# Peptides against a protein of PDB entry 5A53: the designs that were tried, part 64

Target 1, 230 residues: chain A of PDB entry 5A53
Amino acid sequence: LVENVKQALFIPGQSCNKNLHDIMVDLSALKKPDMKRFNRKNDIHPFEDMSPLEFFSEKNDCSLMVLMTSSKKRKNNMTFIRTFGYKIYDMIELMVADNFKLLSDFKKLTFTVGLKPMFTFQGAAFDTHPVYKQIKSLFLDFFRGESTDLQDVAGLQHVISMTIQGDFQDGEPLPNVLFRVYKLKSYKSDQGGKRLPRIELVEIGPRLDFKIGRIHTPSPDMVTEAHKKP

## One batch from the design tools (peptide; aimed at target 1 D141 R144)

Design b2_p27_8_s3 (made by RFdiffusion4, then SolubleMPNN; from b2_p27_8, 12 letters changed)
Fold by OpenDDE base, seed 3:
Structure b2_p27_8_s3 (fold): chain B 230 residues (1-230), chain A 27 residues (1-27)
Amino acid sequence: as target 1 above (230 residues)
Amino acid sequence: SSIEKTKEALQEMFKNNNFEPEEVPLP
């Protein structure tokens, strides 16, 4: 089944600053053409009232939203929202650390618009821990284009990499997620009988280290409804 | 590093899938 590409809406919150705006521009560039951006700031507090986001989801036909806010407690905060039937499915706060790099910090590689990203997830918790499972699911939904067959590897020009920053135990603060984007180069290696492909990666940006914030999980009913779509 | 871990993961994926990357012809 070819899943329809989910549309994303980027929303500057009232507290959106220049750094968040620049991050929004660069991250949204990876979602082209399936992206809209608001130019005006909107006073939205999704953990207090979700109704404005549901309204924007329906009005813009977007099942993905990103709210850009900043405060002393939640600096450079990107709230990622998914909707189902224009109702809030889940939300997660991902705060960008101050060590971020923009696309302008990297050598301009021409991105062909419409290239499908390959995904890599580094850390066992992406498959076992509920928060990191939600992050994995979210980023797959967010940046996964049309599913074409794995055979068109010639179209796999970039890799979205997510790495959990270190190990953690129960009751410890959740490690940051390191978001990286690489251009993939594959070479045939003629070393003796078993041609192992040699892979080279070139970082292309943006570079974002995400601190995990507040989370809204879907209701059991919404999970059941979302799984009923063939 | 993140790049090393990513490279290892990709190498393992390509090894396990018997995926011969088509030579992208050098421009």
Scores: peptide ipSAE 0.309, ipTM 0.704, DockQ to the pose 0.202
OpenDDE base, seeds 1, 2, 4, 5: peptide ipSAE 0.296, 0.293, 0.308, 0.283; ipTM 0.670, 0.714, 0.716, 0.694; seeds 1, 5 fail the geometry check

Design b2_p27_8_s4 (made by RFdiffusion4, then SolubleMPNN; from b2_p27_8, 14 letters changed)
Fold by OpenDDE base, seed 3:
Structure b2_p27_8_s4 (fold): chain B 230 residues (1-230), chain A 27 residues (1-27)
Amino acid sequence: as target 1 above (230 residues)
Amino acid sequence: SSIERTKEALQEMFRRNDFEPEEVPLP
């Protein structure tokens, strides 16, 4: 079964600034060719009214959306939305910290569009805590790409790394999620009479530290329905 | 570091010639 690659739509909100636009351009480059961007700002408040996002999901045939907004309370806010049957499945606000780095801050490397990433998730809470489980699920869905059998290193170009920034207890503020992208390089190495490839990772950007904001969780009925369809 | 653990895990996947998991199994 060839699973259809989920398409993403990037939407600048009314409060979208230059920094958010630059972040949007760089992050969306990792989703090519399965990405659309709006050039016009749209006045959307997804936690007040979800209907405009459901409309855009249907009209653009996109099951993934990212809304770019900024305010005094929610600076550099990326709202990630997933839809199922063009209805809102879940939403999460991820605010980009001011220490972000763009692709222009890194050494330009040859990049092939459409190669499948590997993922790493650092922190036990990605498997146990409901919010971090949602983040893990979201980023897997967002960047997985085409369902291909990775039988060779030649199909591997980059690693998406997500790290929970420190430990936390129940009732404490949730730590940031550190988003990093690395190019994978393999070299022929002679180790102990077996030629094994030596692996090197080179950061390519963007570098984003996400502060967790508001969350909309799917209904139990939508979870059951979404798991029944391939 | 997180990057070194990722390198070690990838190196082990290469040793096993097992690239099936999209999520790198961290040690």
Scores: peptide ipSAE 0.415, ipTM 0.892, DockQ to the pose 0.289
OpenDDE base, seeds 1, 2, 4, 5: peptide ipSAE 0.309, 0.309, 0.222, 0.288; ipTM 0.707, 0.733, 0.642, 0.713; seeds 2, 5 fail the geometry check

## One batch from the design tools (peptide; aimed at target 1 E3 T83)

Design b2_p28_3_s1 (made by RFdiffusion4, then SolubleMPNN; its pose is not in this set)
Fold by OpenDDE base, seed 3:
Structure b2_p28_3_s1 (fold): chain B 230 residues (1-230), chain A 28 residues (1-28)
Amino acid sequence: as target 1 above (230 residues)
Amino acid sequence: SSIEKARESRKKKAEEKKKEEEKKKLEE
């Protein structure tokens, strides 16, 4: 079975700034070769009208989209969109905090393009809370697509870590999600004549703290259709 | 041969140009 790797489209919105452009470049580099980026700004308001995104999904054959916008109310906003049959499945606003780091802020390490990252999730809410379950599903879908367990081990060079920033109760504002990217570095340790393989995690960027914004959830019918294996 | 390297270089440039043209058509 040729895994149909989901293609991503990165869209600068009309309010896209330099910081969002730099974040877009760095985050999209992790999705290569399965990524397209628009160079032009597009006037899209996905929570007012979704039809332009459905048009771009179909025209570009992309089931994943990221809209880059910024306002006083929603600074450094990345709207992540998934489509099914070129119709909007779900959307989530993830606002990047000002403490972000770019790939240029880290030690330059060479990496092989097209290797799938391993994910780690820290926080019980990723398995229990609807919003964090959607975030987990989105990021797994965005970077892995459909994957088989055997392919993940042979090509492992990157780890993406996602952490919920603290505990929360019902009715409280949802904690930020801390996004971190590491490269696996293997080295041989010579301790007492036993060469044990050691693995180190080296942060490579980008470093992003996501504040959760608006959410669009799929209809029950679209959930059923999207989970039907052909 | 030098001719095969030139042919591969032209093929690679044509594929890059085709990808850039496809990219432009997708952004329009």
Scores: peptide ipSAE 0.028, ipTM 0.401, DockQ to the pose 0.031
OpenDDE base, seeds 1, 2, 4, 5: peptide ipSAE 0.010, 0.011, 0.017, 0.022; ipTM 0.345, 0.264, 0.350, 0.544

Design b2_p28_3_s3 (made by RFdiffusion4, then SolubleMPNN; its pose is not in this set)
Fold by OpenDDE base, seed 2:
Structure b2_p28_3_s3 (fold): chain B 230 residues (1-230), chain A 28 residues (1-28)
Amino acid sequence: as target 1 above (230 residues)
Amino acid sequence: DDIEEAKKKREKKKEEKEKEEKKKLEEE
């Protein structure tokens, strides 16, 4: 069964700035061709009223949304939203730290659009802690694209790495999630007549450190319905 | 031969989707 590729909608909020726009452009480029971007700012407050996002989900046939907002309290905030049946499933605020790097900050490498990235997750909390489980689920859902049973290893071009920044105990502030994107570069090393394929990881951007903000979790009923494979 | 044709078909289908999506974004 080919699961239908989840489409993403990128929405600039009213407080969207140039930095968030540039981040939006670069992050959405990793989701091509399965993404839409609004050019106009929209006054959306998803933790106050979710109805505009449900409307946009349905109108655009997008089960993934990213709202770009910035305030003094929530600078460079990317609210990631998932819908199920065009209803809000979950939401998470991920604030981009000021040390971000754009694709323009890296060596321009040509990339084939719409190759499935490999994911790597560093930190035990991605498998144990509810918030990091949601982040892992979200990013896998966001970028996995078409589930082909053919692991076309020949199509592996990108690695998305997500790392929890340091250890934490119960009741401590949740560490940032370090988002990194690498290209697999194959080199033919001519060492001694045996062409051993050397594979190197080259960072390509964007580089984003995510501070975790507000979260909306799905109801148990919505979890059950969303996990029912049609 | 089949792998290059499959790649070319995937590229063409992506270009068509990107054109169709660009057209939908220009109509909103």
Scores: peptide ipSAE 0.010, ipTM 0.406, DockQ to the pose 0.045
OpenDDE base, seeds 1, 3, 4, 5: peptide ipSAE 0.007, 0.000, 0.005, 0.000; ipTM 0.370, 0.279, 0.341, 0.369

Design b2_p28_4 (made by RFdiffusion4)
Pose (drawn by RFdiffusion4):
Structure b2_p28_4 (pose): chain A 225 residues (1-189, 195-230), chain P 28 residues (1-28)
Amino acid sequence: LVENVKQALFIPGQSCNKNLHDIMVDLSALKKPDMKRFNRKNDIHPFEDMSPLEFFSEKNDCSLMVLMTSSKKRKNNMTFIRTFGYKIYDMIELMVADNFKLLSDFKKLTFTVGLKPMFTFQGAAFDTHPVYKQIKSLFLDFFRGESTDLQDVAGLQHVISMTIQGDFQDGEPLPNVLFRVYKLKSYKSRLPRIELVEIGPRLDFKIGRIHTPSPDMVTEAHKKP
Amino acid sequence: SNLKSGNTPTPPLTEEELEELNAEYLAP
């Protein structure tokens, strides 16, 4: 009954550069094998016209899309896009801060591609705040991959950690979201003692513009059997 | 409930046809 794994399409925008491309490559690796990359630049402006994104969603059968854009106003801009029936469901701009680390900045460890990641979300706002609820929903939907009734404990290899940069009060600017990836190590103490090793990429997301779905589309996308 | 993509099958395209369609969105 459940759908196939959602496919991701990574799209370099007109203003995409090498540094932003490196961020795309390393992040896209976490999506393997359910991922495609475009090589050429495309003149796409999602908050002016959504038509091209809906077109690429249909013709490439990708319900998840990431547009790469950079200007001084919005530097290292990663626009995460989800579609329903090839129409736009929601969008959010996540801009990467300059303190980012790539896979090259971390010791390369053995890594089995295609395993179900673990998730940990740190921050009460992930459950109550509309903006951060969307981010939690986005990254769960984006990277969880295959849904299954069976889980091999040996397959529990890595965790995707997302942390809000401190608590905040209403009216203040929205804190960044800290994207971290760790590999698990377990030791005997039955329950194991767990330690973590960072494998990257390390990304601090600054929150930009947001598009939310209409109530009608939410009804259809979240319809229950 | 989990978000559904709602995607359905579409008629197939050749590589050439798909490239021509994609070319409409390329940056100069």

Design b2_p28_4_s1 (made by RFdiffusion4, then SolubleMPNN; from b2_p28_4, 15 letters changed)
Fold by OpenDDE base, seed 2:
Structure b2_p28_4_s1 (fold): chain B 230 residues (1-230), chain A 28 residues (1-28)
Amino acid sequence: as target 1 above (230 residues)
Amino acid sequence: SEFQSGRVPKPPLSQEELEKEESKFLAK
């Protein structure tokens, strides 16, 4: 069974601005070739009415969606949506902080399109806290690409690092998630005639600090339905 | 129902699938 790669749809909301558009372009470049983008703004409010997103999921055959909106309360907001059977499974608002960097802010490096990134998660809460577990699940699901049996070491080009910004206690605001993208560079170090392979991590962008916003979690019934083995 | 693309909607990654994906990264 060829595991069909999940397709992502990037949707500019009515309040989408230039910064969000640029962020959308750069983030979606990491999802190529399994990505679609709308060129037109759509007036969608997913936490008020989810039906337009379900329609777009079905019409475009995309089980992953990202809605780009901005307001005074939710500046640079990327709402990540997953569907199952074209119904909303989960949603999370991730607001990009103003300190973001685009791909153009980094040294242009040639990369192969369609290579699966390696993920690293820093922070125990990614395994224990329900919100950070959802974020971890979302990003792994979003960028998993084709199921390759062997992650051929030769095929590893990118590392996506996600870090929880600091410790937090119960009842405190959830720390931001720091999103970083690195390219692996293999250097042959000529140290004393032995060519030792050195791997260097070079940041390539985008650089995004995500503030966590509103969350929609699936019903227990939907979880059960989604995880039913066919 | 024939999904127009013949694609079976894939669920979100199960916990088992998540662990399998993570293990692929660590096994290097």
Scores: peptide ipSAE 0.279, ipTM 0.773, DockQ to the pose 0.031
OpenDDE base, seeds 1, 3, 4, 5: peptide ipSAE 0.150, 0.140, 0.249, 0.197; ipTM 0.711, 0.699, 0.764, 0.737; seed 3 fails the geometry check

Design b2_p28_4_s2 (made by RFdiffusion4, then SolubleMPNN; from b2_p28_4, 11 letters changed)
Fold by OpenDDE base, seed 4:
Structure b2_p28_4_s2 (fold): chain B 230 residues (1-230), chain A 28 residues (1-28)
Amino acid sequence: as target 1 above (230 residues)
Amino acid sequence: SPFKSGRVPRPPLSEEELEELESKFLAK
């Protein structure tokens, strides 16, 4: 079975502002060509009523959605939604801190559309803590792209780094997740007449620090249904 | 119901699939 590439739908909420729109544009650029964006604001409150998102999932054939909202309580909020069978599987609010950087804040580097990123995760909690496990799963699922072996030959263009900001104990607020994007640059270093290939990581943006908000986890029944091999 | 794309929707990642993907992303 050739698994279909998960399509992402980026949805401006009613409270979407210019900053969130710019963040949406830049983050969604990493998901090209498997991305759609709505140009119109939609009044969606996913933690109150999920039915509009399920409708959009089905109508747009998108199993990934990102809702852009902003309020005093949840500033620069990106709600990441996954669906299975056009039903909500999980949701997580990731609020972008004010120190964000856009692609325009970095040196314009050529980017080939459709190449898969490499991921790096820094922090033990990505493997042990349920919330960070969900974040890890979400971002890997989001950027997985095509499963074809042919794309593996296209080479590594960029690295997405996700870092948990500091240590935390049980009962403490969950540290932010630092989202960074790097491009791999190959340089020929002429050291002593030997051209050694040197690879450097250059940050290309966007730079996002995610504060974790509300989470919706799938029911055990939905997990069982989703993992049923056809 | 046949999905509009005629393709089976990729399920959410299992823990095993997550580990495989991690290995694939890190092994490059």
Scores: peptide ipSAE 0.318, ipTM 0.801, DockQ to the pose 0.024
OpenDDE base, seeds 1, 2, 3, 5: peptide ipSAE 0.260, 0.306, 0.307, 0.260; ipTM 0.774, 0.798, 0.797, 0.777; seed 3 fails the geometry check

Design b2_p28_4_s3 (made by RFdiffusion4, then SolubleMPNN; from b2_p28_4, 12 letters changed)
Fold by OpenDDE base, seed 3:
Structure b2_p28_4_s3 (fold): chain B 230 residues (1-230), chain A 28 residues (1-28)
Amino acid sequence: as target 1 above (230 residues)
Amino acid sequence: SEFKSGRVPRPELSEEELEELESKFLAK
């Protein structure tokens, strides 16, 4: 079953600044061609009223949305939203730390648009903790596109790495998630007269450290309905 | 001539995860 690739909509909020705009441009480049961006700022407060996001989801036929906002309490905030049947399924605030790097900070490498990235997740909590499970699910849903059982290794150009920054106990603040993007380089190394294929990972950006903010979890009924549709 | 092993910042991939990735890519 070829699952239709989910479309993403990037929305500048009223408080969107230049840094967030640049981050939006670079992150959305990884979602091409399955991405739309608004050029106008929209005054949206998703944790107060979700109805504008449901309207945009339906009007643009996008089941993925990213709202770009910034305040003193929530600096460089990317709110990731998923919809099911154009209704809000889940939301998570991911605040970008000030140490971010843009694509312009890395050596420009040519890449083919539309190739699926491989994901790697570092940290046991991605498989055990409900918040990190949601983050894992979100990013897989956002960037994998159509689940083909065939890891078309021949078409693999990018690796997205997500790492939980350190260990934590129950009741402690949740560690940041480190987002990194690499390009795979295949080369033949001559070692002792045997040409062995080697792979190198080259960081291409963007580099983002995400601080976890507010979360909206789906209702049990929506979870059941979302899993019934292949 | 010190071959500058360009320390690609170790992908936060463990050496084991990197080797598994290399193995999966080379095995095809």
Scores: peptide ipSAE 0.024, ipTM 0.520, DockQ to the pose 0.011
OpenDDE base, seeds 1, 2, 4, 5: peptide ipSAE 0.024, 0.027, 0.022, 0.023; ipTM 0.520, 0.524, 0.522, 0.528; seeds 1, 2 fail the geometry check

Design b2_p28_4_s4 (made by RFdiffusion4, then SolubleMPNN; from b2_p28_4, 12 letters changed)
Fold by OpenDDE base, seed 1:
Structure b2_p28_4_s4 (fold): chain B 230 residues (1-230), chain A 28 residues (1-28)
Amino acid sequence: as target 1 above (230 residues)
Amino acid sequence: SEFKSGRVPLPKLSEEELEELESKFLAK
């Protein structure tokens, strides 16, 4: 079965800065080998005109895109885009808070490229609230893809954790999503002469706190088409 | 508030996920 692994394209926008570049490099490393990066800045405003993104989706055969932009209003903004049939399906702005940590801020651990991460989601809103459901769906599509084969656990090396930062009520600002990446370490614990396998989670980075920005939701027709997986 | 320290609680793997992980790590 050729895993239909979704390819990602990382696009530096015109306002892409060093911090965003570094974040892009680190986040995209988790998507290797199924990732492309543009080396040149592109002037793209996805909430004004989506056509350039559809063009890039088709030309690069990428159904996932991340646009890196920064402004005073939208600092360290990562616009995550999904396409279906090279047309925009959905978009979400996720602004990285200033407290971010890069891979270089953690102990260098060897990792195998191409292993699928396990996901953990903390917060009931990931299952109930439309925005957080979209975020959950997006990140699952981005890093795990569609194959839920139990065989993927034999190659499990990383855990991606996404946590909603606190409770919120209707009409309140949406809490940030805390993105964390852990490496699984197995060790045998000598407790009472029984070697019990223990799993330790070690944070490896990047550490990103995402502030939610603008969202584009798919049309009902596109939802129906995208759910018609053959 | 635990959230202020940037320490996100370690993902609570479900007991089932933990058992599955343990079983696969034991098989190595």
Scores: peptide ipSAE 0.027, ipTM 0.629, DockQ to the pose 0.013
OpenDDE base, seeds 2, 3, 4, 5: peptide ipSAE 0.025, 0.023, 0.022, 0.019; ipTM 0.603, 0.596, 0.577, 0.526

Design b2_p28_5 (made by RFdiffusion4)
Pose (drawn by RFdiffusion4):
Structure b2_p28_5 (pose): chain A 225 residues (1-189, 195-230), chain P 28 residues (1-28)
Amino acid sequence: LVENVKQALFIPGQSCNKNLHDIMVDLSALKKPDMKRFNRKNDIHPFEDMSPLEFFSEKNDCSLMVLMTSSKKRKNNMTFIRTFGYKIYDMIELMVADNFKLLSDFKKLTFTVGLKPMFTFQGAAFDTHPVYKQIKSLFLDFFRGESTDLQDVAGLQHVISMTIQGDFQDGEPLPNVLFRVYKLKSYKSRLPRIELVEIGPRLDFKIGRIHTPSPDMVTEAHKKP
Amino acid sequence: FVGTLGSDEREAKPLSNPSKNYSPVEID
């Protein structure tokens, strides 16, 4: 009954550069094998015209899309896009801070591609705040991959950690979201003692513009059998 | 594929029987 794994399409925008491309490559590796990369630049402006994104979603059968864009106003801009029936469901701009680290900045460890990641979300706002609820929903939907009734404990290899940069009060600017990836190590104490090693990429997301779905589309996308 | 993160060059291919719709994850 459940749908196939959602496919991601990574799309360099007209203003995409090498540094932003490196971020795309390393992040896209976490999506393997359910990913595609475009090589050329495309003149796409999602908050002016959504038509091209819907076109690419249909023709490439990708319900998840990431547009790469950079200006001084919005530097290192990653616009995450989800579609339903090849129409836009929601969009959010996540801009990467300059303190980012790539895979090259971390010791390369053995890594089995295609395993179901673990998730940990740190921050009460991930459950109550509309903006952060969308981000939690986005990154769960984006990276969880295959749904299954069976889990091999040996397959529990890495965790995707997302932390809000401190608590905050209403009216203040929205804190950044800290994207971290760790590999698990376990030791005997039955329950094992767990330690973590960072493998990257390390990304601090600054929150930009947001598009939300209509109630009609939510009804259809979240319809229950 | 077993190697290091980022070393796998495979990408998604067309599905013979694709899902009609892909519903986003809902957060309550």

Design b2_p28_5_s1 (made by RFdiffusion4, then SolubleMPNN; from b2_p28_5, 10 letters changed)
Fold by OpenDDE base, seed 1:
Structure b2_p28_5_s1 (fold): chain B 230 residues (1-230), chain A 28 residues (1-28)
Amino acid sequence: as target 1 above (230 residues)
Amino acid sequence: FVGFLGEDTSEAKPRKNPSKYYSPEYIP
């Protein structure tokens, strides 16, 4: 049984600024059509009280949420939230570094709305370290879209690359996650009479370097329930 | 590792709902 597509709700927090708004617009464009955005700021502190997010999850039928906040301690903070049964499953703070690029900073390329991205993950910790496993799970879940049986390679438009920025040891600060979005371009190469399709990846944005912040993990019971195959 | 969205990634993703049916009645 295929579960309905997870809808994402983008929520500007009280401290949402222009940069976060622009990032929100660009990132949410990749989640269309399965995305809602609030136009009004909401005073939400998810690590203090989760109840407002659970209420918004239920009221909007959104099992994915992104809260946009900014402070001196947590600048350009995107809190990614997942719910199960409209209850908080997990949360992670991903702070966007100041070197970010918007879609407007790249060559405008026409793209079809609703096409699923492919993902690439660079860094062994995505498969071994619990925090990076959560990030991998989150982004794969966030952009999953409609389950199609046919991986039509012709429907492949976007590649999202996620890279851990360097190696780290136990007890060291977790390296940033480099988020990059590419469009797949097919060119006919005229070289040597065989029209071999040349595929190129063109960065389209946004370009985001995520600093990892606070994390909430589900209870073992909630993990068991959320992963039960019906 | 290139993950295709929609392939059985070995890691089960959490469901959004406890039941298949949106019926609020089948919240166990």
Scores: peptide ipSAE 0.176, ipTM 0.587, DockQ to the pose 0.048
OpenDDE base, seeds 2, 3, 4, 5: peptide ipSAE 0.203, 0.021, 0.020, 0.018; ipTM 0.607, 0.550, 0.525, 0.433; seeds 2, 5 fail the geometry check

Design b2_p28_5_s2 (made by RFdiffusion4, then SolubleMPNN; from b2_p28_5, 12 letters changed)
Fold by OpenDDE base, seed 1:
Structure b2_p28_5_s2 (fold): chain B 230 residues (1-230), chain A 28 residues (1-28)
Amino acid sequence: as target 1 above (230 residues)
Amino acid sequence: FVGNLGEDTSEAQPRENPSKFYHPEYIP
C-alpha cells in the first residue's frame, strides 16, 4: 500500500511578515512536491475559530497545514495543524527564534525533490513528555514522504535533526526544539588503500529554534479513528 | 527532479498553473 503522501498547505496569516514568508518558502521547499502555498494573507485565528482551517483542508485536500502569524506576544509563529477527515486533529504553535538561518545562509547544494528525510531526535522527553511526543509525531508525519520500501542508503539525501534544548523539570517552561537540516555527502577516502566511503553531514538549512506555544490535543474519539488502520 | 535548495526561494514562483494554487476564499 503506497501510503497516501500527506499534502501540506502553507497559509500566510494576516500578520505574516517578510521573515515568516522567507521561512515559509524555505521550510515548504523540504515538503516539495507535496506542498501548496497561498500567496494572499488570510485572517485566521485557529485557537478562536478552527472552521477556516477545516474549510481549507477540505477545499485543498491537505491534511497538513502551517499558518504563519506574528505578533508582539507570538513573534514568528508557525501554527502546525493536522486534520483527520478534514476536521482539526491537533495544533501546535512553534515560534521561530530570531537566530534563524535561511537556505541562502548556507552553501547551495543540489538535491533531489521528493526524497524522504531521515529523522534524528535528541532528548528523552520526545518519548516521555506529551508535548514533545506530539512534536515528534507531527514532524514525522509532516515529512514522511513516499515510503520507498528500499531504505536504499543511496536514496538517503537529507537528515532532519530535532533536539530539545536542555533538561527541564515538571512545571518549568518547555525548552526550545532545535530544528536542523543536513545533506548527506559521501566522500571517497583515499586513506589506507581501502576506499571506505566517508559520510559527512553538511548543514543546508533552514536552521530554526522553535519556542513552544499553545497546543490543541485531539479528542480521544479522533485518536481512536486516526489510529484505525484502514 | 533535481533542484537547488537556495534558488527556489526567491523570485520565480513560476506562473504554475493558477489551478495548482487553489486559494479558496473562506467566506464566513
Scores: peptide ipSAE 0.023, ipTM 0.501, DockQ to the pose 0.145
OpenDDE base, seeds 2, 3, 4, 5: peptide ipSAE 0.018, 0.020, 0.020, 0.020; ipTM 0.513, 0.546, 0.565, 0.497

